# Peptides against a protein of PDB entry 5HDT: the designs that were tried, part 63

Target 1, 163 residues: chain A of PDB entry 5HDT
Amino acid sequence: MVVKTFMDMDQDSEEEKELYLNLALHLASDFFLKHPDKDVRLLVACCLADIFRIYAPEAPYTSPDKLKDIFMFITRQLKGLEDTKSPQFNRYFYLLENIAWVKSYNICFELEDSNEIFTQLYRTLFSVINNGHNQKVHMHMVDLMSSIICEGDTVSQELLDTV
Target 2, 163 residues: chain A of PDB entry 5HDT as posed
Amino acid sequence: MVVKTFMDMDQDSEEEKELYLNLALHLASDFFLKHPDKDVRLLVACCLADIFRIYAPEAPHTSPDKLKDIFMFITRQLKGLEDTKSPQFNRYFYLLENIAWVKSYNICFELEDSNEIFTQLYRTLFSVINNGHNQKVHMHMVDLMSSIICEGDTVSQELLDTV

## One batch from the design tools (peptide; made by RFdiffusion4, then SolubleMPNN)

Design b2_p17_1_s2 (from b2_p17_1, 10 letters changed)
Fold by OpenDDE base, seed 3:
Structure b2_p17_1_s2 (fold): chain B 163 residues (1-163), chain A 17 residues (1-17)
Amino acid sequence: as target 1 above (163 residues)
Amino acid sequence: SALREERRKRWFELEGW
């Protein structure tokens, strides 16, 4: 129900955005980010991706530490893209497609630990990318990585070494 | 939006919802 609610919400619906602000904040709590069930964590990641879409260009999370935790969490979920035969692959695809289209990670440019976040993202994507992925998956992965490089004022040598 | 509707259909149709 929560997933459907955020998925159907429009960016211009200010009334609904205000109504579900507390829910958005609760979804970023340690209870959900560290949930023991892998399927629950994936659903949480998809919801968080939708939250970034809905509240763009500004996330409802004001704490830099919380934002870092969220994006490191989302990055960890992307490891699930490796198994193309998984019953949950379509949900991992949804996550990838969403964050690539919205350019959600671009919020991280204002964080002190942006290089750490981007480095971990690139390492994860390169570790899971394989010839079993269809063209759309490859396209979204490339779009996600290219957007960060092209829109960043400076790219660390460490990040470049991961590419 | 058309994009939102497409994503929603993809999500729920594949899940059998």
Scores: peptide ipSAE 0.031, ipTM 0.693, DockQ to the pose 0.539
Fold by OpenDDE base, seed 4:
Structure b2_p17_1_s2 (fold): chain B 163 residues (1-163), chain A 17 residues (1-17)
Amino acid sequence: as target 1 above (163 residues)
Amino acid sequence: SALREERRKRWFELEGW
């Protein structure tokens, strides 16, 4: 129900965004971010991606620490892209496609630990990319990384070394 | 409305949810 709710919500519906604001906040709780079931974590990540899409260019999460936790969490879920034969691969693909298209990680530029987040993202993407991925997956990975480079004013040496 | 339908279609195409 939660996944479908946010999936079907559009950015122009202020009434719906207000209605489900509390739900969006609850999904970012440690209960969900640290859930022991990997499939649940994937669902949570997809919901969070949709939340960022709906509320873009802003986010309902006001705490810098919470935002960091969320994006580090999403980054960890992207490891699931490595196995192209997994039954859950298409959902990992959705996660990748969504965050790439929305440019969700761009909100991290206002965070003190933005370079850490981007570094972990790049390391994760390069660790999972393989010849089994089709052109669409590669394109989204490139789009995601390129958007961060293009929008960033300052890139740390550590990030440059990672690329 | 049109955007919602497009998203729904995308999910079905990916055999998601």
Scores: peptide ipSAE 0.035, ipTM 0.696, DockQ to the pose 0.441; fails the geometry check
Fold by OpenDDE base, seed 5:
Structure b2_p17_1_s2 (fold): chain B 163 residues (1-163), chain A 17 residues (1-17)
Amino acid sequence: as target 1 above (163 residues)
Amino acid sequence: SALREERRKRWFELEGW
């Protein structure tokens, strides 16, 4: 399965990164980002998170518009963290843990619409946080939000109002 | 390596992958 292939790849495997570059680009197509099946979209988000991990610190996507679409897409998937009893929760946890650890959203600082992306991320996280989440989930959420605040030279008032 | 293995378990262990 393609998902397992990306998950098992290392950042320092340059030959493999080159081999699967086209596949990585294909996974970011509208076909996958707008797939009607929620579970498929979750898997796509996890694959994209792994792609960012593998190609860090630089993503293989060169289009600012595409990068924005991807991160807005990932942000939407994080809504699934709300239901801690869902059979899919472990995959949502994987997504959260990955993007928090890799600091994937930091690439968004290069985008003109970075504040919009960060605002949507914060709103989404605050909307899903509940007492059913364990300490690790809370930690990853806090780490993700704090990293963005600390690395930004200026924080927009809108973002501050969201926090 | 250990971290990667732990992450893989979160994905596949309970899913039968």
Scores: peptide ipSAE 0.037, ipTM 0.723, DockQ to the pose 0.467; fails the geometry check
Fold by OpenDDE base, seed 2:
Structure b2_p17_1_s2 (fold): chain B 163 residues (1-163), chain A 17 residues (1-17)
Amino acid sequence: as target 1 above (163 residues)
Amino acid sequence: SALREERRKRWFELEGW
């Protein structure tokens, strides 16, 4: 129900955004980010992606540490893209498509640990990309990475080594 | 946006919602 709620929300609905702000904050808690069930974590990631979509270009999360945790969490979920035959692949695709289209990771430029986040993202994407992925998946991955490269003022050596 | 609506539609279709 929670996932459906955020997916149905429009970016321009200020009343709804205010109403579900507490829910958005709650979903970023350690309880959900460290949930033992893999499928639950995937759904949480999709919901978080939708939250970033809804609140873009801003985020309801004010803590830099929390934002870092969230994006590191989302990055970890993207590992699920490796198995194109998984029953959950379509959800992983949704996650990828969303964050690529919204350019959600660009908010990380405001974080002190942005390079760490981007490095982990690139490492993850390059580790999971394979010939089983269709053109759309590849394009979303490229769009996601290129957006960060184009908007970034500085690129660490570690990030360069990852690419 | 049209793209956002399309992806939402796809998601609900995939999940049987």
Scores: peptide ipSAE 0.032, ipTM 0.700, DockQ to the pose 0.577

Design b2_p17_1_s3 (from b2_p17_1, 9 letters changed)
Fold by OpenDDE base, seed 4:
Formats: C-alpha cells, structure tokens, sequence
Structure b2_p17_1_s3 (fold): chain B 163 residues (1-163), chain A 17 residues (1-17)
C-alpha cells in the first residue's frame, strides 16, 4: 500500500506532498534502511526513489547525513541488478529507471561526501553490468552515470579512475 | 515526465503492484 501511494502520487500536488511528508521521513529511518529482509529493502528503495521524484528538485530530508545514508542505501540495492533471472529483477529495473530519469543523485552535489557517493555508484554499476542485461538496462546505467558527469562542476580523480 | 508516468503505469499493470 505504501509503495503504491507514492508511485501514484503527482509531484504537482502540494496537498498530497504535505500529507505524506511524515511517511516519507519515516521510510528513511534506520529501521527500514537496515531491514534484514532484502525484498523489504528493495521496496523501501523504490519508495525512496519515488519520493525523490515527487519532491524533485528538492527532498524532504534535510540532514546531509541522512541523504548520504539514503543514497548509499539505494546504491547497495542496485547490486540486485546483477541477476537478470531473479524474480525481483523488474523491480530493480524500476529502481534504476526511476533514479536515472529523475536524476535523483543530483541532489548529492550539495553533500560533502558527494564524491564518495558517486564513486560507490559507479563501482556498483560496473560490478553488476553483464551480457545478460538488455539495451534498456545499459541505457539507464549510462544515463545515470552521464547525468552526474554532465551536472558536476568538479570530478574527483578517484571518480575518474573508477570510470 | 509524461513518458516516465506512462512507463510507470505500464510497469505496475504488468507487475501487479
């Protein structure tokens, strides 16, 4: 129910955004980010991606540490893209497509640890990409990485070495 | 935006979310 609520929410509806603000904040709690069930973590990641879509270009999360935790969390979930035969692959695909389209990671540029986040994202994507991925997956991965390079004013040497 | 919403709708119809 929670997942569907955010998925169906219109980013132009200020009333709905205000109504579900507390829910959005709650979903970013350590309880969910560190949940032991991988399927729950995937659903949480999808919800968080939708939250970023809804509140773009801003986010309801004001703490830099919380934002870092969220994006590091989302990055870890993207590891699930490696197994193209997984029953959950389509949901991992949804996560990838969403964050790529919305350019969700762009909010990380204001964070002190942005380079760490981007480096970890690139390492993760390069580690999971394989011949089993179709053209759409490749495209979204490229779009996601390219958007960060294009929007960034300064790219660290470490990030360049990762690419 | 419109393209994303369209794909989202299609995705949820297929996945039964």
Amino acid sequence: as target 1 above (163 residues)
Amino acid sequence: KEELEKRREEFFKLEGW
Scores: peptide ipSAE 0.027, ipTM 0.614, DockQ to the pose 0.561; fails the geometry check
Fold by OpenDDE base, seed 5:
Parts: structure tokens; sequence; C-alpha cells
Structure b2_p17_1_s3 (fold): chain B 163 residues (1-163), chain A 17 residues (1-17)
């Protein structure tokens, strides 16, 4: 129920954004980020992606450490894109499409460890990409990576070495 | 944006979310 609530929320509904702020914060707790069930973590990642969409261009999370944890968490979930025949693949696709369209990772430019986050994202995407992925998956991956490169004033050598 | 939202709604319906 809670997950669906965030998925259906609109960016322009300020009163709802305020009402569910505490729930958004709770979903980023260690209880959910470190949940032992892989499917639960996937749902949490999708919900977090929708939270970023709803609160864009800002985020309800004020702690840089928490933001880093969240994006590293989302990045880890993207590993599930590797198996295109998995019953959960469509949910991984939803996650990818969402974060690519919203440009969710752009908020990471405000973080000291932005290059680490971006490098890990690129490594993850390159590790999972394969011939089983359709054109839309490739497009979203490229859009996500290109957006980060284009909006960054400087690209670290480590990131360039990853590409 | 509108097209994406439409696809999202379809996705939710198909996946039972």
Amino acid sequence: as target 1 above (163 residues)
Amino acid sequence: KEELEKRREEFFKLEGW
C-alpha cells in the first residue's frame, strides 16, 4: 500500500508531499536498504526512485551520507538488469527508465563523493549490458550515462577509464 | 513526461502494483 502511494503521487501535490514526508524518510532507513529479501529491496528502490521524481529537483533527504547510501543502494539493484528473462525484469526496467528520465543522479553532483557514485554506476551498467537487452534498455542506459558526463564540469580520470 | 506517465500507469496495471 505505501509503495503504491508514492508511485501514484504527483510532483505538484504539495500537501501530499508534506503528508508523506516522514514515510519517505522511513523508506530510506537501514531496515529497508539492508533488507534480506531481494524482491523487497527492488520494490524499495523503485519507491525511492519515485520519491526523487516527486520531490525533484530537491530531495527530502538532507544528509549527504544518506543520499550517498541511497544512490549506492539503487546502483546495486541495477545489477538485476543482467537477466532479461527474470520474472522481475520489468520492475528493474521500471527502475532504470525512471532514474534515467528524471535524471535522479544529478543531485549527486552536490555530494563530495559524486565521482565514486558515478564510477560505480558506470561499472554496474557496463557489467550487466548484454545482447539480450532491447533498444529501449540500451537507450536508457546511454541517456543516464551521457547526462552525467554532459552536466559535469570536469570528468575524473577514473570515470574516463571506466568508460 | 506525459508519455512516460501513461506507460507507468500501464505498467502498474500489468504488474498489479
Scores: peptide ipSAE 0.026, ipTM 0.609, DockQ to the pose 0.541
Fold by OpenDDE base, seed 2:
Structure b2_p17_1_s3 (fold): chain B 163 residues (1-163), chain A 17 residues (1-17)
Amino acid sequence: as target 1 above (163 residues)
Amino acid sequence: KEELEKRREEFFKLEGW
């Protein structure tokens, strides 16, 4: 129910965004980010991606540490893209497509630990990409990574080593 | 944006979300 609520929300609905602000904040709690069920974590990630979509270009999260935790969490979920035959693959695809289209990770440039986040993202994407992925998956991965490169003023050596 | 929302709706329909 909660996931569907955010998925159906319109970015232009200011009243709804305000109404569900507390819910958005709650979904970023350690309870959900560290949930033992991987399917639940995937749903949480999709919901968080939709939250970033809805509130773009801003985010409802004011804590830099929380934002870092969220994006590190989303990055960890993207590991699920490795198995193209998984019943949950379409949901992982949804996650990837969403964050690539919205350019959600670009908000991380405001964070002190942006390089760590981007490095982990690139490492994850390169670790999961395989021949089983269709052209759309490849394109979304490229779009996601290229957006970060294009918007970044500086690229750390660690990130360069990852690429 | 419109195209994304269209695909989103299709995805939800297909996945039963």
Scores: peptide ipSAE 0.025, ipTM 0.615, DockQ to the pose 0.605
Fold by OpenDDE base, seed 3:
Structure b2_p17_1_s3 (fold): chain B 163 residues (1-163), chain A 17 residues (1-17)
Amino acid sequence: as target 1 above (163 residues)
Amino acid sequence: KEELEKRREEFFKLEGW
């Protein structure tokens, strides 16, 4: 129910955004980010991706440390894209598509640890990409990485080495 | 936006959400 609520929510619904603010904050708690069930973590990641879409261009999370934790968490979930035969693959695809379309990671440019986040993202994507992925998956991965490169004024050598 | 909504509906139907 909660997952569907955020997925169907419109960015222009200010009343609903205010109503579910506490829920958005709760979903970013350690209880969910460190949940032992892999499927639960995936659903949480999808919800977080939708939250970034709904509250764009800003995020309801004011703490830089919390934002870092969230994006590192989302990055870890993207490892699930490696197995194209997984019954959960469509949900991993949903996650990838949303963060690529919204350009969610771009808010990380304001964080001191942006380079760490982007480096980990690139390493993860390059580690999971394979010939079993269809063209759409490849396209979303490229779009996600290209958006970060294009918006950044400078790219660290470490990030370039990962490419 | 309309295309995105359509895709989301399809996703929910396929996944049984």
Scores: peptide ipSAE 0.024, ipTM 0.590, DockQ to the pose 0.639

Design b2_p17_1_s4 (from b2_p17_1, 9 letters changed)
Fold by OpenDDE base, seed 1:
Structure b2_p17_1_s4 (fold): chain B 163 residues (1-163), chain A 17 residues (1-17)
Amino acid sequence: as target 1 above (163 residues)
Amino acid sequence: KEEEEKRRKEWFELEGW
């Protein structure tokens, strides 16, 4: 129900955005971010991605620490892209496509630990990328990484070494 | 962009989540 609610919500639905703000905040709780079931974590990640889409260009989360936790969490979920034969692969693809299209990680530029987040993202993407991925997956990965590089004033040497 | 968003929503619904 929750997933469908956010998927169907438009960015222009201001009243609905306000109504479900509390739910969006609860989805970022440790209970969900540290849930023992990997399929639940994937579902949570997709919900969070849709939340960023709905509330773009701002996030409903006011705590920098919480935002960091969320993006580190999403980054960890992207590891699931490695197994292209998994029944859940298409859902991981959805996550990738969403965050690449929305440019969700660009919110991280406002965070003190942005370099850490971007470094982990790049490491994760390069760890999972393989020749089994189709052109669309590659394009989304490139779009995600290039957007950060192009909009960032400075890129850490560590990040450059990762690429 | 609107078509892409529509496609994403439709795909998610078809996956039965």
Scores: peptide ipSAE 0.032, ipTM 0.677, DockQ to the pose 0.544
Fold by OpenDDE base, seed 5:
Structure b2_p17_1_s4 (fold): chain B 163 residues (1-163), chain A 17 residues (1-17)
Amino acid sequence: as target 1 above (163 residues)
Amino acid sequence: KEEEEKRRKEWFELEGW
């Protein structure tokens, strides 16, 4: 029910965005980000991706530390892309497609730890990418990484070494 | 943008979420 609520929400529905703001904030709590069940964490990640889509170009989260935690959390979930034969792969694909299309990580440019977040993202993507991935998966990965490189004024040497 | 968003929503529902 909660997932469908955010999935169906329109970016232009200001009244609905205000109504569910507290729910969006609650989903970013440690209870969900540190949940022991990996399927729950995947669900939370997809819901958070939809929240970023709905509230774009801004985020409902005002704390830089919370934003960092969320994007590091989403990055960790992308490890699930490694097993293309998993029953959950399609949901990991949804997560990747969403964050690539929305360019959700662009919010990270305003954070002090942006280079750390981007470095971890690139390391994660390069660790899971394999020949079993279809062209759409590869395109989303490339779109995500290319957008960050193109829109970033400067990148750390560590990030450049990763690419 | 709307067509892409519609596609994603439909796909998500088809996955049983």
Scores: peptide ipSAE 0.033, ipTM 0.664, DockQ to the pose 0.508; fails the geometry check
Fold by OpenDDE base, seed 3:
Structure b2_p17_1_s4 (fold): chain B 163 residues (1-163), chain A 17 residues (1-17)
Amino acid sequence: as target 1 above (163 residues)
Amino acid sequence: KEEEEKRRKEWFELEGW
């Protein structure tokens, strides 16, 4: 129910955005980010991605520490892209497609630890990318990484070494 | 949306995934 609600929500629906703000904040709690079930964590990640889409260009999360936790969490979920035969692969694909199209990680440029977040993202993507992925998966991965490089004013040497 | 997810899964299966 929760996943469907955010997935179908329009960016221009101000009344719905206000109504579900508390739910959006609750989904970023440690209860969900550290949930023991990997399928639950994947669904949470997809919901968070939709939240960033709906509330763009701003996020409802005001704490820099919370934003860092969320993006590190989303990055960890992207490891699931490695197994193309997984029954959950279509949901991992949805997550990748969403964050690439919305450019959700661009919010991280305002964070002190942006380079750490981007470095972990790049390491994760390069660790899971393989010849079994179709062209669309490759395209989204490239779009996600190139957008961050092109829009960043400065890129650390560590990040460059990761690419 | 559940229907869309189903269609996406079917698409991957048709492509040999």
Scores: peptide ipSAE 0.028, ipTM 0.604, DockQ to the pose 0.100
Fold by OpenDDE base, seed 4:
Structure b2_p17_1_s4 (fold): chain B 163 residues (1-163), chain A 17 residues (1-17)
Amino acid sequence: as target 1 above (163 residues)
Amino acid sequence: KEEEEKRRKEWFELEGW
């Protein structure tokens, strides 16, 4: 139900954005980010992705540490893209498609640890990409990585070494 | 933006979220 709520929400609906702000904040709590069930974590990641979509170009999370935690969390969830035959693959796809389209990771440029976040993202994507992925998956992965490179003023040597 | 969002929502619903 929570997932559906954020999926259906329009980013231009200010009243709804305000109404569900507290829910968005709660979803970023350690309870959810460190939830032991991987399916729950995936759902949380999808909700967070939609939250970033809804509140773009801003985020309701004001703490740099919290933002870092969220994006490191989302990055870890992307590991699930490796198994294309998983029953949950479509949700992993949704996560990928969403963050690629929204360019959610662009928020990370204001973080001092942005390089770490982007490096982990690239490492994760390259670790899961395989020939079993269809063209759309590959496209979104490329779009996501390319967007970060294009939007960034500089790319660290560490990130370049990862690519 | 709206068209892309609509497309994405429709796809996700069709894929059995």
Scores: peptide ipSAE 0.032, ipTM 0.662, DockQ to the pose 0.398

Design b2_p17_2_s1 (from b2_p17_2, 7 letters changed)
Fold by OpenDDE base, seed 2:
Structure b2_p17_2_s1 (fold): chain B 163 residues (1-163), chain A 17 residues (1-17)
Amino acid sequence: as target 1 above (163 residues)
Amino acid sequence: SLDEHIEKLLEEREKER
């Protein structure tokens, strides 16, 4: 992953990685992923995105099922991008910008259900994309989707048909 | 940053109490 060298300046130290390890694991718990408050879930998603940025290109999560849950969770939060007038839009933008820059979803290629995750991501993005979004939002959406297509050798035809 | 988001998360959690 060529992006690693460019993100080194934005990544936290190894000491900080160790410090936040327990928190990272806790944030991925059902308590947070299934939290009833929408704003809390958004903040959780942002934290998770930060964690992926910090730990890139690896992740502190060893369970494939947990990783799948996390990315499906993040994908669901991206639906909030649909309302550009929402007070929380800036945080949704942060989430999008982060995961696009880090190429966080690329870790999903190691998962058996990667195609399901990517398909759901694309469907979500296409469901919220509109002309009301500024150029930066569109750029990040395109970057996120194109990265998966360009770097994925195992991208299914179903995913391609979704695009 | 992660710290900022954690702080906001904690604040939101406290509002629910």
Scores: peptide ipSAE 0.343, ipTM 0.874, DockQ to the pose 0.036
Fold by OpenDDE base, seed 4:
Structure b2_p17_2_s1 (fold): chain B 163 residues (1-163), chain A 17 residues (1-17)
Amino acid sequence: as target 1 above (163 residues)
Amino acid sequence: SLDEHIEKLLEEREKER
């Protein structure tokens, strides 16, 4: 699959990338991805989103299985977007805004289970979208889904059925 | 930013102890 590389993004310096490398790997550990506290998991997701932003278009994670786990994890956190009155909504918004702008999920095109990841993402977004969301939230959701459709050469029938 | 989230994450983790 052909994935558009975005070279004109505001990214951190190489020195900062090196600084965060070890931390990035630690944040992707099962300890954090399976943390029992939902607020901690949200913060982990935001950190991971920032890591993808910093290292775009690549990522410091070399394991396809780890990448899958991370994006499935991030997708699960997006369920928190449903409650617009939650004290943590601003962080959920940050997560959504970041992954939409960076097009973080586009790295998944190289994964064997990319269709599963995208399907779960779309199902999650459609499950949480509601009239309580402002225009910006809706726009980010659309941007996120549209980017995947536009960048992917092909999508599975299952994904098409989900949309 | 990443720094802000990391600091917040660490703070939340410490509260659980």
Scores: peptide ipSAE 0.187, ipTM 0.781, DockQ to the pose 0.036
Fold by OpenDDE base, seed 3:
Structure b2_p17_2_s1 (fold): chain B 163 residues (1-163), chain A 17 residues (1-17)
Amino acid sequence: as target 1 above (163 residues)
Amino acid sequence: SLDEHIEKLLEEREKER
């Protein structure tokens, strides 16, 4: 199966922002973020990543707590990158490629708990990185982590120890 | 795209019932 790269995909239109606003809020609810089905949670994460792409550089979420929950949720889904032979790997790849390209996590710099979010992201990525990943996967992981380091003014010691 | 993921999400939910 040939996976279409995010770089080759057209960004959604501005008109879709209004259409998806209510859906964006619903997808960030506990019902979806704590859904018992792993495959459903992955799809929710992909939808959330798409929402961040559509609304970039802004986000439709105004609550700092909600933003934290969303990015902690997305971070947990990235654990699925560990198995390159999984039937869902292509969807995990989509998630990684999207958030790396859009630099979605950079919104977290405005949050008081940004260091916690970034620390968990780095721990997760380093836990799943292996030689089985192709060059593109490695590149996206590096791009994602490097962007955060370069844009951040202060980094916690815990994050530095993780790197 | 978001639409495709939403459709797939709905499809997966149907399988759970």
Scores: peptide ipSAE 0.278, ipTM 0.837, DockQ to the pose 0.036
Fold by OpenDDE base, seed 1:
Structure b2_p17_2_s1 (fold): chain B 163 residues (1-163), chain A 17 residues (1-17)
Amino acid sequence: as target 1 above (163 residues)
Amino acid sequence: SLDEHIEKLLEEREKER
């Protein structure tokens, strides 16, 4: 496996992107998405988030179904934000910060099931958000949700009911 | 970073075997 050190938030060159293509595909396999260990799943989610960052605004995944699975998977991992005292909280924070900054979920607008994905995201975020979270966490959550609303042409009634 | 996550992922994966 090719491992490259990332010292900043810059996107990789086209050549570098090609090097990670196989890894990107592998990380999206059922083996990882359905891994029995929650810590492994969190790490997978973080890696996937980094992949989206690197390939933004595009994605290395061509299958709409696979993209849906990935974002539903990432959404499920965000539930871990509920415990601010967890040893893994920093990685959950990383995941949130990354996907909020990159606007990773905006790729989902091209999917027919985008409303389902966004609805699940909002439900998850509202279920875990609490006063124990610091201001940055709150801001990232708000930024993530607001960006989707502002950039989306339509919002489903189900999503509106969630807000 | 991605490299850190990959490294940690591999370590955790090995532990689960």
Scores: peptide ipSAE 0.191, ipTM 0.784, DockQ to the pose 0.040

